# Peptides against a protein of PDB entry 2L5G, part 10

Target 1, 41 residues: chain A of PDB entry 2L5G
Amino acid sequence: LSKEELIQNMDRVDREITMVEQQISKLKKKQQQLEEEAAKP

## One batch from the design tools (peptide; aimed at target 1 E16)

Design b2_p15_5_s1 (made by RFdiffusion4, then SolubleMPNN; from b2_p15_5, 9 letters changed)
Fold by OpenDDE base, seed 4:
Structure b2_p15_5_s1 (fold): chain B 41 residues (1-41), chain A 15 residues (1-15)
Amino acid sequence: as target 1 above (41 residues)
Amino acid sequence: LLEKEKEKKEEEEKK
């Protein structure tokens, strides 16, 4: 792997991490909404 | 001449 291939692989992984973090954030917000709705009498 | 151009391309591809 050249240094350029390593940088390209890092950029790909950083994009994949960002996409997964956005999915986790959306799921955590949905979880919090469901917990708040379940806590309402 | 052609061998030196190939060697330079292989050195650039290794960086």
Scores: peptide ipSAE 0.021, ipTM 0.440, DockQ to the pose 0.024
OpenDDE base, seeds 1, 2, 3, 5: peptide ipSAE 0.022, 0.020, 0.019, 0.020; ipTM 0.269, 0.426, 0.422, 0.427; seed 1 fails the geometry check

Design b2_p15_5_s2 (made by RFdiffusion4, then SolubleMPNN; from b2_p15_5, 9 letters changed)
Fold by OpenDDE base, seed 2:
Structure b2_p15_5_s2 (fold): chain B 41 residues (1-41), chain A 15 residues (1-15)
Amino acid sequence: as target 1 above (41 residues)
Amino acid sequence: KLEEELEEELKRLLE
């Protein structure tokens, strides 16, 4: 791997991290909605 | 974020 290939792989991993964080945020929001609906009498 | 700081430091070491 050249230094340039390593930097390109890092930029790819950073994009993948951002996508996973957005998915986690959506799942946490969905979890909170389900917990709120389950707590209604 | 810690991930961004680590990525920036690794980029500096590769220059």
Scores: peptide ipSAE 0.037, ipTM 0.557, DockQ to the pose 0.064
OpenDDE base, seeds 1, 3, 4, 5: peptide ipSAE 0.034, 0.035, 0.036, 0.023; ipTM 0.472, 0.476, 0.554, 0.484

Design b2_p15_5_s3 (made by RFdiffusion4, then SolubleMPNN; from b2_p15_5, 9 letters changed)
Fold by OpenDDE base, seed 2:
Structure b2_p15_5_s3 (fold): chain B 41 residues (1-41), chain A 15 residues (1-15)
Amino acid sequence: as target 1 above (41 residues)
Amino acid sequence: LLELLEEQQRQQELQ
């Protein structure tokens, strides 16, 4: 791996991290909605 | 919930 290939791989991983963090945020919001619905009598 | 997971999968396939 050249220095350029390492930088390109880092930029790819940073994009993948950002996408996974957005997915975690959406899933946490949906989890909270389901917990609030399950807590209603 | 299923619609949200399907939308996330579609967003991954478009990149």
Scores: peptide ipSAE 0.037, ipTM 0.588, DockQ to the pose 0.064
OpenDDE base, seeds 1, 3, 4, 5: peptide ipSAE 0.030, 0.031, 0.037, 0.031; ipTM 0.555, 0.575, 0.591, 0.579

Design b2_p15_5_s4 (made by RFdiffusion4, then SolubleMPNN; from b2_p15_5, 7 letters changed)
Fold by OpenDDE base, seed 4:
Structure b2_p15_5_s4 (fold): chain B 41 residues (1-41), chain A 15 residues (1-15)
Amino acid sequence: as target 1 above (41 residues)
Amino acid sequence: KLEEELKKLEELEKL
């Protein structure tokens, strides 16, 4: 791997991390909504 | 691989 290929792979991984973090945030929000709905009589 | 796991998370968001 050249230095340029390594940088490109890092930039790809950083984008993939950001996408996973966004999905985790959405799932946590959905979990909270389900917990709030289950707590309503 | 990672795209497949992201797709599974998107399916779980719809539940």
Scores: peptide ipSAE 0.045, ipTM 0.462, DockQ to the pose 0.100
OpenDDE base, seeds 1, 2, 3, 5: peptide ipSAE 0.040, 0.038, 0.039, 0.040; ipTM 0.449, 0.585, 0.588, 0.591

Design b2_p15_6 (made by RFdiffusion4)
Amino acid sequence: AAAAAAAAAAAAAAA
Pose (drawn by RFdiffusion4):
Structure b2_p15_6 (pose): chain A 41 residues (1-41), chain P 15 residues (backbone only)
Amino acid sequence: as target 1 above (41 residues)
Amino acid sequence: not in this file (backbone only, 15 residues)
């Protein structure tokens, strides 16, 4: 289209990935508490 | 969803 308007769309998509990826990082740490509680005597 | 709507609006403006 203009080698610019389409480039801007790529930057917006990359931002959406960071939000999904941030949720997995928080969920992974939550597993630690559940995994640590299950391994406790 | 917002990125897809913005890409669709840019395609409609170019058309």

Design b2_p15_6_s1 (made by RFdiffusion4, then SolubleMPNN; from b2_p15_6, 13 letters changed)
Fold by OpenDDE base, seed 4:
Structure b2_p15_6_s1 (fold): chain B 41 residues (1-41), chain A 15 residues (1-15)
Amino acid sequence: as target 1 above (41 residues)
Amino acid sequence: QEALKELQELLEKAK
């Protein structure tokens, strides 16, 4: 791999990390909503 | 991500 190809692969990984973090945030919000609804009498 | 940014900056400086 060239230095340029390595940088391009790092940029791709950074984008994939950001997408996964956004998915985790959405799932955590859904989890919280389910926990709040389950805590209602 | 911070460590990846630092590595990218080092690679850009090494071009």
Scores: peptide ipSAE 0.076, ipTM 0.699, DockQ to the pose 0.089
OpenDDE base, seeds 1, 2, 3, 5: peptide ipSAE 0.026, 0.071, 0.074, 0.071; ipTM 0.248, 0.695, 0.699, 0.695

Design b2_p15_6_s2 (made by RFdiffusion4, then SolubleMPNN; from b2_p15_6, 14 letters changed)
Fold by OpenDDE base, seed 4:
Structure b2_p15_6_s2 (fold): chain B 41 residues (1-41), chain A 15 residues (1-15)
Amino acid sequence: as target 1 above (41 residues)
Amino acid sequence: SESLKELLELLNKAQ
């Protein structure tokens, strides 16, 4: 409940957001690759 | 998250 604990929790959440954003970027690249392969005759 | 980093900076300045 302290400001210190709040900052620590927010820092943890910020790291988790960054990891999820990197995962989304990787999945979007894989999606694009699958769409490009599916568009080939 | 840039907005969350900004909030962390503001909280650290208030200590």
Scores: peptide ipSAE 0.078, ipTM 0.705, DockQ to the pose 0.086
OpenDDE base, seeds 1, 2, 3, 5: peptide ipSAE 0.029, 0.028, 0.077, 0.072; ipTM 0.490, 0.496, 0.704, 0.697

Design b2_p15_6_s3 (made by RFdiffusion4, then SolubleMPNN; from b2_p15_6, 13 letters changed)
Fold by OpenDDE base, seed 4:
Structure b2_p15_6_s3 (fold): chain B 41 residues (1-41), chain A 15 residues (1-15)
Amino acid sequence: as target 1 above (41 residues)
Amino acid sequence: EEALRELQELLLKAQ
């Protein structure tokens, strides 16, 4: 792997991390909504 | 129920 290929692989991983973090945030928000609905009498 | 369906849809899209 060249230095350039390593940087490109890091940039790819950073994008994948950002996408996964956004998915986790959406799932956590929906989990919270379910918890709030389950807490209603 | 709606929030559960939306969670399932998000989980399916995340796989």
Scores: peptide ipSAE 0.028, ipTM 0.532, DockQ to the pose 0.025
OpenDDE base, seeds 1, 2, 3, 5: peptide ipSAE 0.028, 0.027, 0.028, 0.027; ipTM 0.527, 0.526, 0.525, 0.529

Design b2_p15_6_s4 (made by RFdiffusion4, then SolubleMPNN; from b2_p15_6, 13 letters changed)
Fold by OpenDDE base, seed 2:
Structure b2_p15_6_s4 (fold): chain B 41 residues (1-41), chain A 15 residues (1-15)
Amino acid sequence: as target 1 above (41 residues)
Amino acid sequence: SEALEELQQLLEKAQ
């Protein structure tokens, strides 16, 4: 791989990480909602 | 619950 291809691959991975982190944040928020609902009588 | 259904949809989309 050229230097340019390595940089492009790093930029792609950084975007993929950001998308996965956003998914984790959404899932954690939904988990919290389920925990709050389960705590109701 | 609606929250469970939404979590399941998010899990399906994330995989």
Scores: peptide ipSAE 0.036, ipTM 0.497, DockQ to the pose 0.025
OpenDDE base, seeds 1, 3, 4, 5: peptide ipSAE 0.035, 0.035, 0.035, 0.035; ipTM 0.505, 0.507, 0.500, 0.508

Design b2_p15_7 (made by RFdiffusion4; failed a check: too like the target's own chain)
Pose (drawn by RFdiffusion4):
Structure b2_p15_7 (pose): chain A 41 residues (1-41), chain P 15 residues (1-15)
Amino acid sequence: as target 1 above (41 residues)
Amino acid sequence: QQISKLKKKQQQLEE
């Protein structure tokens, strides 16, 4: 289209990956508590 | 699933 308007769309998509990736990092740490609690005597 | 859909949108924008 203009080598610019389409470039801007890429930047918006990259922002959405960070929100999903941020959820997983928090969920992974939650597993530690559950995994640590299950391994405790 | 959401990341795979976003990668498809990236491919469409590159095309």

Design b2_p15_7_s1 (made by RFdiffusion4, then SolubleMPNN; from b2_p15_7, 11 letters changed)
Fold by OpenDDE base, seed 4:
Structure b2_p15_7_s1 (fold): chain B 41 residues (1-41), chain A 15 residues (1-15)
Amino acid sequence: as target 1 above (41 residues)
Amino acid sequence: SKIKELEERKKEIEE
């Protein structure tokens, strides 16, 4: 891999990390909503 | 030639 190919691969991985973090945040929010709904009388 | 291919690859790494 060239330096440019390594940078491009790093940028790809950083985008993939960001997408996974957004998915985790969405799942945590859904979990919190379900816990809040289950705690309502 | 294989030498020219290696020289181009070296140039790409140095950029």
Scores: peptide ipSAE 0.041, ipTM 0.538, DockQ to the pose 0.031
OpenDDE base, seeds 1, 2, 3, 5: peptide ipSAE 0.016, 0.030, 0.029, 0.027; ipTM 0.235, 0.471, 0.469, 0.466; seed 1 fails the geometry check

Design b2_p15_7_s2 (made by RFdiffusion4, then SolubleMPNN; from b2_p15_7, 11 letters changed)
Fold by OpenDDE base, seed 5:
Structure b2_p15_7_s2 (fold): chain B 41 residues (1-41), chain A 15 residues (1-15)
Amino acid sequence: as target 1 above (41 residues)
Amino acid sequence: SKIKELEEKKQEILK
């Protein structure tokens, strides 16, 4: 791979990481809402 | 009901 191809692959991976982190954050928030409601008497 | 609400949230997490 050229230097340019390596940089392009890095930028792609960074975008994919950001998307996965946003999905994890959304799922964690939903989990917390479920746990909070399960803890209510 | 509380049970129905928790079931709906489980489905929302798993989709």
Scores: peptide ipSAE 0.038, ipTM 0.456, DockQ to the pose 0.022
OpenDDE base, seeds 1, 2, 3, 4: peptide ipSAE 0.037, 0.031, 0.029, 0.018; ipTM 0.476, 0.557, 0.549, 0.214; seed 4 fails the geometry check

Design b2_p15_7_s3 (made by RFdiffusion4, then SolubleMPNN; from b2_p15_7, 11 letters changed)
Fold by OpenDDE base, seed 4:
Structure b2_p15_7_s3 (fold): chain B 41 residues (1-41), chain A 15 residues (1-15)
Amino acid sequence: as target 1 above (41 residues)
Amino acid sequence: EKIKELQEKKKKILE
């Protein structure tokens, strides 16, 4: 792997991490909504 | 945090 290929692979992984963090944020928000709905009589 | 580790490795590669 060249220096450039390593940088490109790191930039790909950084984008993938950002996408997963956004998914985690959405899932946490959905979890909170379900917990709030379950706490309502 | 894995992002910070990757960013630091990227910086070290760019140097």
Scores: peptide ipSAE 0.058, ipTM 0.635, DockQ to the pose 0.238
OpenDDE base, seeds 1, 2, 3, 5: peptide ipSAE 0.053, 0.055, 0.053, 0.058; ipTM 0.626, 0.630, 0.626, 0.635

Design b2_p15_7_s4 (made by RFdiffusion4, then SolubleMPNN; from b2_p15_7, 10 letters changed)
Fold by OpenDDE base, seed 2:
Structure b2_p15_7_s4 (fold): chain B 41 residues (1-41), chain A 15 residues (1-15)
Amino acid sequence: as target 1 above (41 residues)
Amino acid sequence: KKIEELQQKKQEILE
């Protein structure tokens, strides 16, 4: 792997991290909504 | 954190 291939692989990982963090944020918001709905009498 | 370590290694390769 050249330095350029390593940089490209890291840029891919950074994009994948950002996508996963956005998914986690959406899932946490959905979890909170479901917990709030389940806590209503 | 593992992400911070990867970001530091990326910066070191760009230098």
Scores: peptide ipSAE 0.047, ipTM 0.609, DockQ to the pose 0.227
OpenDDE base, seeds 1, 3, 4, 5: peptide ipSAE 0.046, 0.045, 0.043, 0.039; ipTM 0.609, 0.608, 0.600, 0.591

Design b2_p15_8 (made by RFdiffusion4; failed a check: too like the target's own chain)
Pose (drawn by RFdiffusion4):
Structure b2_p15_8 (pose): chain A 41 residues (1-41), chain P 15 residues (1-15)
Amino acid sequence: as target 1 above (41 residues)
Amino acid sequence: LKKKQQQLEEEAAKP
């Protein structure tokens, strides 16, 4: 289209990945508590 | 989201 308007769309999509990726990092740390509680005597 | 990136890369390579 204009080698610019389409470039801007790529930047918006990259931002949406960071939100999904951020949720997985928080969920992974939550597993530690559940995994640590289950391994405790 | 990776499929939308591939589509935008293809549309950017075409012009």

Design b2_p15_8_s1 (made by RFdiffusion4, then SolubleMPNN; from b2_p15_8, 12 letters changed)
Fold by OpenDDE base, seed 2:
Structure b2_p15_8_s1 (fold): chain B 41 residues (1-41), chain A 15 residues (1-15)
Amino acid sequence: as target 1 above (41 residues)
Amino acid sequence: LKERKEELQKQLSEI
């Protein structure tokens, strides 16, 4: 891998991290909603 | 993670 290919791969990984963090945030919000619904009598 | 990526990109650009 050239240095340029390594930099491009790092930019790809940053985009993938951002997408995964957004997915985790959505899943945490869904989890909280389900926990709040399950806690209602 | 982003800060560590930026640091490594800087190091690769200086070589």
Scores: peptide ipSAE 0.047, ipTM 0.633, DockQ to the pose 0.254
OpenDDE base, seeds 1, 3, 4, 5: peptide ipSAE 0.016, 0.044, 0.045, 0.045; ipTM 0.273, 0.621, 0.626, 0.625

Design b2_p15_8_s2 (made by RFdiffusion4, then SolubleMPNN; from b2_p15_8, 9 letters changed)
Fold by OpenDDE base, seed 5:
Structure b2_p15_8_s2 (fold): chain B 41 residues (1-41), chain A 15 residues (1-15)
Amino acid sequence: as target 1 above (41 residues)
Amino acid sequence: LEEEKKKLEEELKKV
């Protein structure tokens, strides 16, 4: 791997991390909504 | 840290 290929791989991983963090945030919000709905009598 | 990382990436792209 050239230095350029390593940097491109780092940039890709940083974007993938950001996308996964956004997905986790959406899933946590959905989990909270389902827990609040399940807690209603 | 993020600005320093970006600066290092820009320097590494020039070599």
Scores: peptide ipSAE 0.037, ipTM 0.582, DockQ to the pose 0.169
OpenDDE base, seeds 1, 2, 3, 4: peptide ipSAE 0.014, 0.015, 0.017, 0.015; ipTM 0.265, 0.271, 0.308, 0.273

Design b2_p15_8_s3 (made by RFdiffusion4, then SolubleMPNN; from b2_p15_8, 12 letters changed)
Fold by OpenDDE base, seed 2:
Structure b2_p15_8_s3 (fold): chain B 41 residues (1-41), chain A 15 residues (1-15)
Amino acid sequence: as target 1 above (41 residues)
Amino acid sequence: LEERKKELEKKLSEI
């Protein structure tokens, strides 16, 4: 891998991490909603 | 993440 290919791969991984963090945030919000609904009598 | 990215880009440019 050239240095340029390593930088490009790092940029790709940074975008993939950001997308996964956004997915985790959405899933945590959905989990909290389901827990709040399940806790209602 | 972005600050760590910038640090790694800098290190790769110095080699």
Scores: peptide ipSAE 0.050, ipTM 0.631, DockQ to the pose 0.229
OpenDDE base, seeds 1, 3, 4, 5: peptide ipSAE 0.014, 0.038, 0.050, 0.039; ipTM 0.264, 0.592, 0.632, 0.592; seed 4 fails the geometry check

Design b2_p15_8_s4 (made by RFdiffusion4, then SolubleMPNN; from b2_p15_8, 12 letters changed; failed a check: too like the target's own chain)
Amino acid sequence: LEEKKKELQKQLEEI

## One batch from the design tools (peptide; aimed at target 1 I17 I24 L27 K28)

Design b2_p16_1 (made by RFdiffusion4; failed a check: too like the target's own chain)
Pose (drawn by RFdiffusion4):
Structure b2_p16_1 (pose): chain A 41 residues (1-41), chain P 16 residues (1-16)
Amino acid sequence: as target 1 above (41 residues)
Amino acid sequence: VDREITMVEQQISKLK
C-alpha cells in the first residue's frame, strides 16, 4: 500500500502481545503461592 | 491455572 500505513499496523499488533504476555507472567507468580502452599507441611 | 496459561499461549501463537 504505501510502505508506511502497513508498517504502522505491525506496531499495533506488537502492543497486543505485550498485554497477553503480561497476564501470563502474573499467573506464573500466582502458581508459586499455590505451589508453595501445597508443598508446605 | 495451567489450562488458562495454555489458552493464553495459544492466543499468542495465533497473533504471531

Design b2_p16_1_s1 (made by RFdiffusion4, then SolubleMPNN; from b2_p16_1, 12 letters changed)
Fold by OpenDDE base, seed 5:
Structure b2_p16_1_s1 (fold): chain B 41 residues (1-41), chain A 16 residues (1-16)
Amino acid sequence: as target 1 above (41 residues)
Amino acid sequence: IEEEIKKLQKKLEELK
């Protein structure tokens, strides 16, 4: 692997991490909304 | 939703 291929692989992994963290955050917010709606009489 | 969160958390642990 060249230094350029290593940087490209790191940039790819950092983007994948960011996308997964954003997906988790969106799902946790939806879960909280459903729990709050289910707790209302 | 909980099972999809757990799956994404495992994927996040594999990426870090």
Scores: peptide ipSAE 0.499, ipTM 0.875, DockQ to the pose 0.880
OpenDDE base, seeds 1, 2, 3, 4: peptide ipSAE 0.499, 0.498, 0.496, 0.498; ipTM 0.875, 0.875, 0.875, 0.875

Design b2_p16_1_s2 (made by RFdiffusion4, then SolubleMPNN; from b2_p16_1, 11 letters changed)
Fold by OpenDDE base, seed 5:
Structure b2_p16_1_s2 (fold): chain B 41 residues (1-41), chain A 16 residues (1-16)
Amino acid sequence: as target 1 above (41 residues)
Amino acid sequence: IDEEIKELQKKLEELK
């Protein structure tokens, strides 16, 4: 792997991390919304 | 949702 290929792979991994963290955040928010709706009388 | 969060957390640990 060239230095450029290593940087490109790092940038790809950083994007994948960001996408997974955003998905987790969205699911946690959806979970909280379902818990709040289930707690309504 | 809990299992989906757990799977994504595992994927995040594999990426870091």
Scores: peptide ipSAE 0.490, ipTM 0.871, DockQ to the pose 0.878
OpenDDE base, seeds 1, 2, 3, 4: peptide ipSAE 0.489, 0.488, 0.489, 0.487; ipTM 0.871, 0.870, 0.871, 0.869

Design b2_p16_1_s3 (made by RFdiffusion4, then SolubleMPNN; from b2_p16_1, 11 letters changed)
Fold by OpenDDE base, seed 2:
Parts: sequence; C-alpha cells; structure tokens
Structure b2_p16_1_s3 (fold): chain B 41 residues (1-41), chain A 16 residues (1-16)
Amino acid sequence: as target 1 above (41 residues)
Amino acid sequence: LDEEIKKLQKKLEELK
C-alpha cells in the first residue's frame, strides 16, 4: 500500500462513518416524530 | 426503526 492508497482508504472510511451517522440521525428523528404523533389523542 | 438503528450503530462501531 502506497501512502496515497492509505490516505484514500482513510478518506473512504471517514465518508462511510459520516454517512452512517447521518442515517442514524435521520432514523432517530423519524422515531421521535412517530412517538410524538402516537402520543396525540 | 430500532433494529435498523441498532444495525447502523454496529456498523459505525466496526468502522471506528
């Protein structure tokens, strides 16, 4: 692995982390919305 | 939703 390949692999992992964290945040917000809607009479 | 959040949390811990 060249230095450039190692940097590219790190950048790929950082993008994957960011994407997964954004997906978790979206699903948690959707969960909260459904809980708030279910709590309405 | 809970199971999907749990799967994504597991994937996140595997990436860190």
Scores: peptide ipSAE 0.369, ipTM 0.835, DockQ to the pose 0.880
OpenDDE base, seeds 1, 3, 4, 5: peptide ipSAE 0.366, 0.368, 0.365, 0.366; ipTM 0.834, 0.835, 0.834, 0.835

Design b2_p16_1_s4 (made by RFdiffusion4, then SolubleMPNN; from b2_p16_1, 11 letters changed)
Fold by OpenDDE base, seed 4:
Structure b2_p16_1_s4 (fold): chain B 41 residues (1-41), chain A 16 residues (1-16)
Amino acid sequence: as target 1 above (41 residues)
Amino acid sequence: LEEEIKKLQQKLQELK
């Protein structure tokens, strides 16, 4: 692996981490909305 | 939702 290939692999992993963290955040917000709606009388 | 969150949390742990 060249230095450039290592940097490209790190940048790819950092993007994948960011995308997964954003997906988790969106799903947790949706879960909280469903729990709040289910708690309404 | 919970199972999908758990799956994404596992994927996040594998990436870190």
Scores: peptide ipSAE 0.414, ipTM 0.850, DockQ to the pose 0.846
OpenDDE base, seeds 1, 2, 3, 5: peptide ipSAE 0.412, 0.412, 0.411, 0.412; ipTM 0.849, 0.850, 0.849, 0.850

Design b2_p16_2 (made by RFdiffusion4; failed a check: a repeat of another design)
Pose (drawn by RFdiffusion4):
Structure b2_p16_2 (pose): chain A 41 residues (1-41), chain P 16 residues (1-16)
Amino acid sequence: as target 1 above (41 residues)
Amino acid sequence: VDREITMVEQQISKLK
């Protein structure tokens, strides 16, 4: 299309990955509490 | 929690 308008769409998509990836990182740490609680006597 | 992580990883794979 113009080697510019399409480039801008790529930047928007990359922002959406960071939101999904941020959720997983928080969920992983939540596992630690559950895993740590389950391993406790 | 493991199921939710696998669903979110599938969404990331589709976006890529």

Design b2_p16_2_s1 (made by RFdiffusion4, then SolubleMPNN; from b2_p16_2, 11 letters changed)
Fold by OpenDDE base, seed 3:
Structure b2_p16_2_s1 (fold): chain B 41 residues (1-41), chain A 16 residues (1-16)
Amino acid sequence: as target 1 above (41 residues)
Amino acid sequence: IEEEIKKLQEKLRKLK
């Protein structure tokens, strides 16, 4: 692996981390909304 | 939703 290939692999992993963290945040907000709606009388 | 959150958390754990 060249230095350039290592940097490209790091940039790819950092993008995947960001995408997964955003997906988790979105699902947690949806879960909270469903729990709040289910707790209304 | 909980199962998908757990799956994504495990994916995140493998990326870090």
Scores: peptide ipSAE 0.555, ipTM 0.890, DockQ to the pose 0.870
OpenDDE base, seeds 1, 2, 4, 5: peptide ipSAE 0.555, 0.553, 0.552, 0.553; ipTM 0.890, 0.890, 0.890, 0.890

Design b2_p16_2_s2 (made by RFdiffusion4, then SolubleMPNN; from b2_p16_2, 12 letters changed)
Fold by OpenDDE base, seed 5:
Structure b2_p16_2_s2 (fold): chain B 41 residues (1-41), chain A 16 residues (1-16)
Amino acid sequence: as target 1 above (41 residues)
Amino acid sequence: IQEEIEKLQKKLQELK
């Protein structure tokens, strides 16, 4: 692996982390909305 | 939703 390939792999992993964290955040917000709607009379 | 959150949390743990 060249230095450039290592940087590209790091940038790819950082993008994948960001995408997964955003997906988790969206699902947690949706879960909370469903729990709040289920708790309303 | 919880199962998909847990799956994504495992994937996040593998990436870090």
Scores: peptide ipSAE 0.557, ipTM 0.891, DockQ to the pose 0.880
OpenDDE base, seeds 1, 2, 3, 4: peptide ipSAE 0.555, 0.556, 0.554, 0.555; ipTM 0.890, 0.891, 0.891, 0.891

Design b2_p16_2_s3 (made by RFdiffusion4, then SolubleMPNN; from b2_p16_2, 12 letters changed)
Fold by OpenDDE base, seed 5:
Structure b2_p16_2_s3 (fold): chain B 41 residues (1-41), chain A 16 residues (1-16)
Amino acid sequence: as target 1 above (41 residues)
Amino acid sequence: IEEEIKRLQEKLQELK
């Protein structure tokens, strides 16, 4: 692996991390919304 | 939703 290939692999992993963190955040917000709606009379 | 959050947290742990 060249230095450039290593940097490209790091940038790919950083993008994958960001995508997973955003998915978790969206699902947690949806879970909270369902709990809040279930708590309404 | 909880199971999918768990799966994504495990995936996030593997990426870090």
Scores: peptide ipSAE 0.531, ipTM 0.886, DockQ to the pose 0.888
OpenDDE base, seeds 1, 2, 3, 4: peptide ipSAE 0.530, 0.529, 0.529, 0.527; ipTM 0.886, 0.885, 0.885, 0.885

Design b2_p16_2_s4 (made by RFdiffusion4, then SolubleMPNN; from b2_p16_2, 10 letters changed)
Fold by OpenDDE base, seed 4:
Structure b2_p16_2_s4 (fold): chain B 41 residues (1-41), chain A 16 residues (1-16)
Amino acid sequence: as target 1 above (41 residues)
Amino acid sequence: LDEEIKKLQQKLQELK
């Protein structure tokens, strides 16, 4: 792997991390909303 | 939701 290929692989992994963290955040917010709606009388 | 969150958390652990 060239230095450029290593940087490109790092940038790809950083993007994948960001996407997964955003998906987790969205699903946790949806979970909290469903729990709050289920707790309403 | 819980299993999908768990799967994404596992994927995040594999990426870090």
Scores: peptide ipSAE 0.407, ipTM 0.847, DockQ to the pose 0.877
OpenDDE base, seeds 1, 2, 3, 5: peptide ipSAE 0.404, 0.406, 0.402, 0.406; ipTM 0.847, 0.847, 0.847, 0.847

Design b2_p16_3 (made by RFdiffusion4)
Pose (drawn by RFdiffusion4):
Structure b2_p16_3 (pose): chain A 41 residues (1-41), chain P 16 residues (1-16)
Amino acid sequence: as target 1 above (41 residues)
Amino acid sequence: LEEELEELEEELEELE
């Protein structure tokens, strides 16, 4: 289209990945509490 | 990039 309008769409998509990827990092740490509680006597 | 996002969504659903 103009080697510029389409480039801008790539930057918006990359931002959406970071939101999903941020949720997995928080969920992973939550597993630690549950995994640590289950391994406790 | 859209395919990579779909894979991440699937992985998140499996974890939940």

Design b2_p16_3_s1 (made by RFdiffusion4, then SolubleMPNN; from b2_p16_3, 7 letters changed)
Fold by OpenDDE base, seed 5:
Order: C-alpha cells, then sequence, then structure tokens
Structure b2_p16_3_s1 (fold): chain B 41 residues (1-41), chain A 16 residues (1-16)
C-alpha cells in the first residue's frame, strides 16, 4: 500500500466509524423510547 | 479511537 492508499483507507475507516457511532446513538435513543413506552401502564 | 485516527491522517498528509 502506498502512503496515499493508506490515507484513503484511513479516511474510509474514519467515515465508517462516524456512521457506526451515529447508528449506535440512534439505537440507544430508540431503546430508551421503547423502555419508556413499556414502563407506561 | 476516532481522534487518534484523525491525528495519524494529519501526520501522513504533512509527509507529502
Amino acid sequence: as target 1 above (41 residues)
Amino acid sequence: KLEELKKLEEKLKELK
């Protein structure tokens, strides 16, 4: 891998991490909403 | 981890 290919792979992984972190945040918010709805009588 | 990755990318860009 050239230095340029390594930077491109890092930029890709950085974007993938950001997308996964956003998905985790969204899933945690949905989990909390479902827990709050399930706690209503 | 993300911040460490960005710092490595910056260092590699400066080596151009």
Scores: peptide ipSAE 0.051, ipTM 0.612, DockQ to the pose 0.031
OpenDDE base, seeds 1, 2, 3, 4: peptide ipSAE 0.025, 0.049, 0.049, 0.026; ipTM 0.417, 0.604, 0.607, 0.411

Design b2_p16_3_s2 (made by RFdiffusion4, then SolubleMPNN; from b2_p16_3, 9 letters changed)
Fold by OpenDDE base, seed 4:
Structure b2_p16_3_s2 (fold): chain B 41 residues (1-41), chain A 16 residues (1-16)
Amino acid sequence: as target 1 above (41 residues)
Amino acid sequence: LKERLEELKKQLQKMQ
């Protein structure tokens, strides 16, 4: 792997991390909504 | 994770 190929692989990994972080954020928001709904009488 | 990845990218760019 050249240094350029390594940077390109790092840019790919950064995009993958961003997608996973967005999924985690959506799941956390959904969890909070379900907890708030379950706390309503 | 992202901060460490950006640090590593900056280190690689300094080696070019």
Scores: peptide ipSAE 0.208, ipTM 0.754, DockQ to the pose 0.064
OpenDDE base, seeds 1, 2, 3, 5: peptide ipSAE 0.207, 0.207, 0.205, 0.207; ipTM 0.754, 0.754, 0.753, 0.754

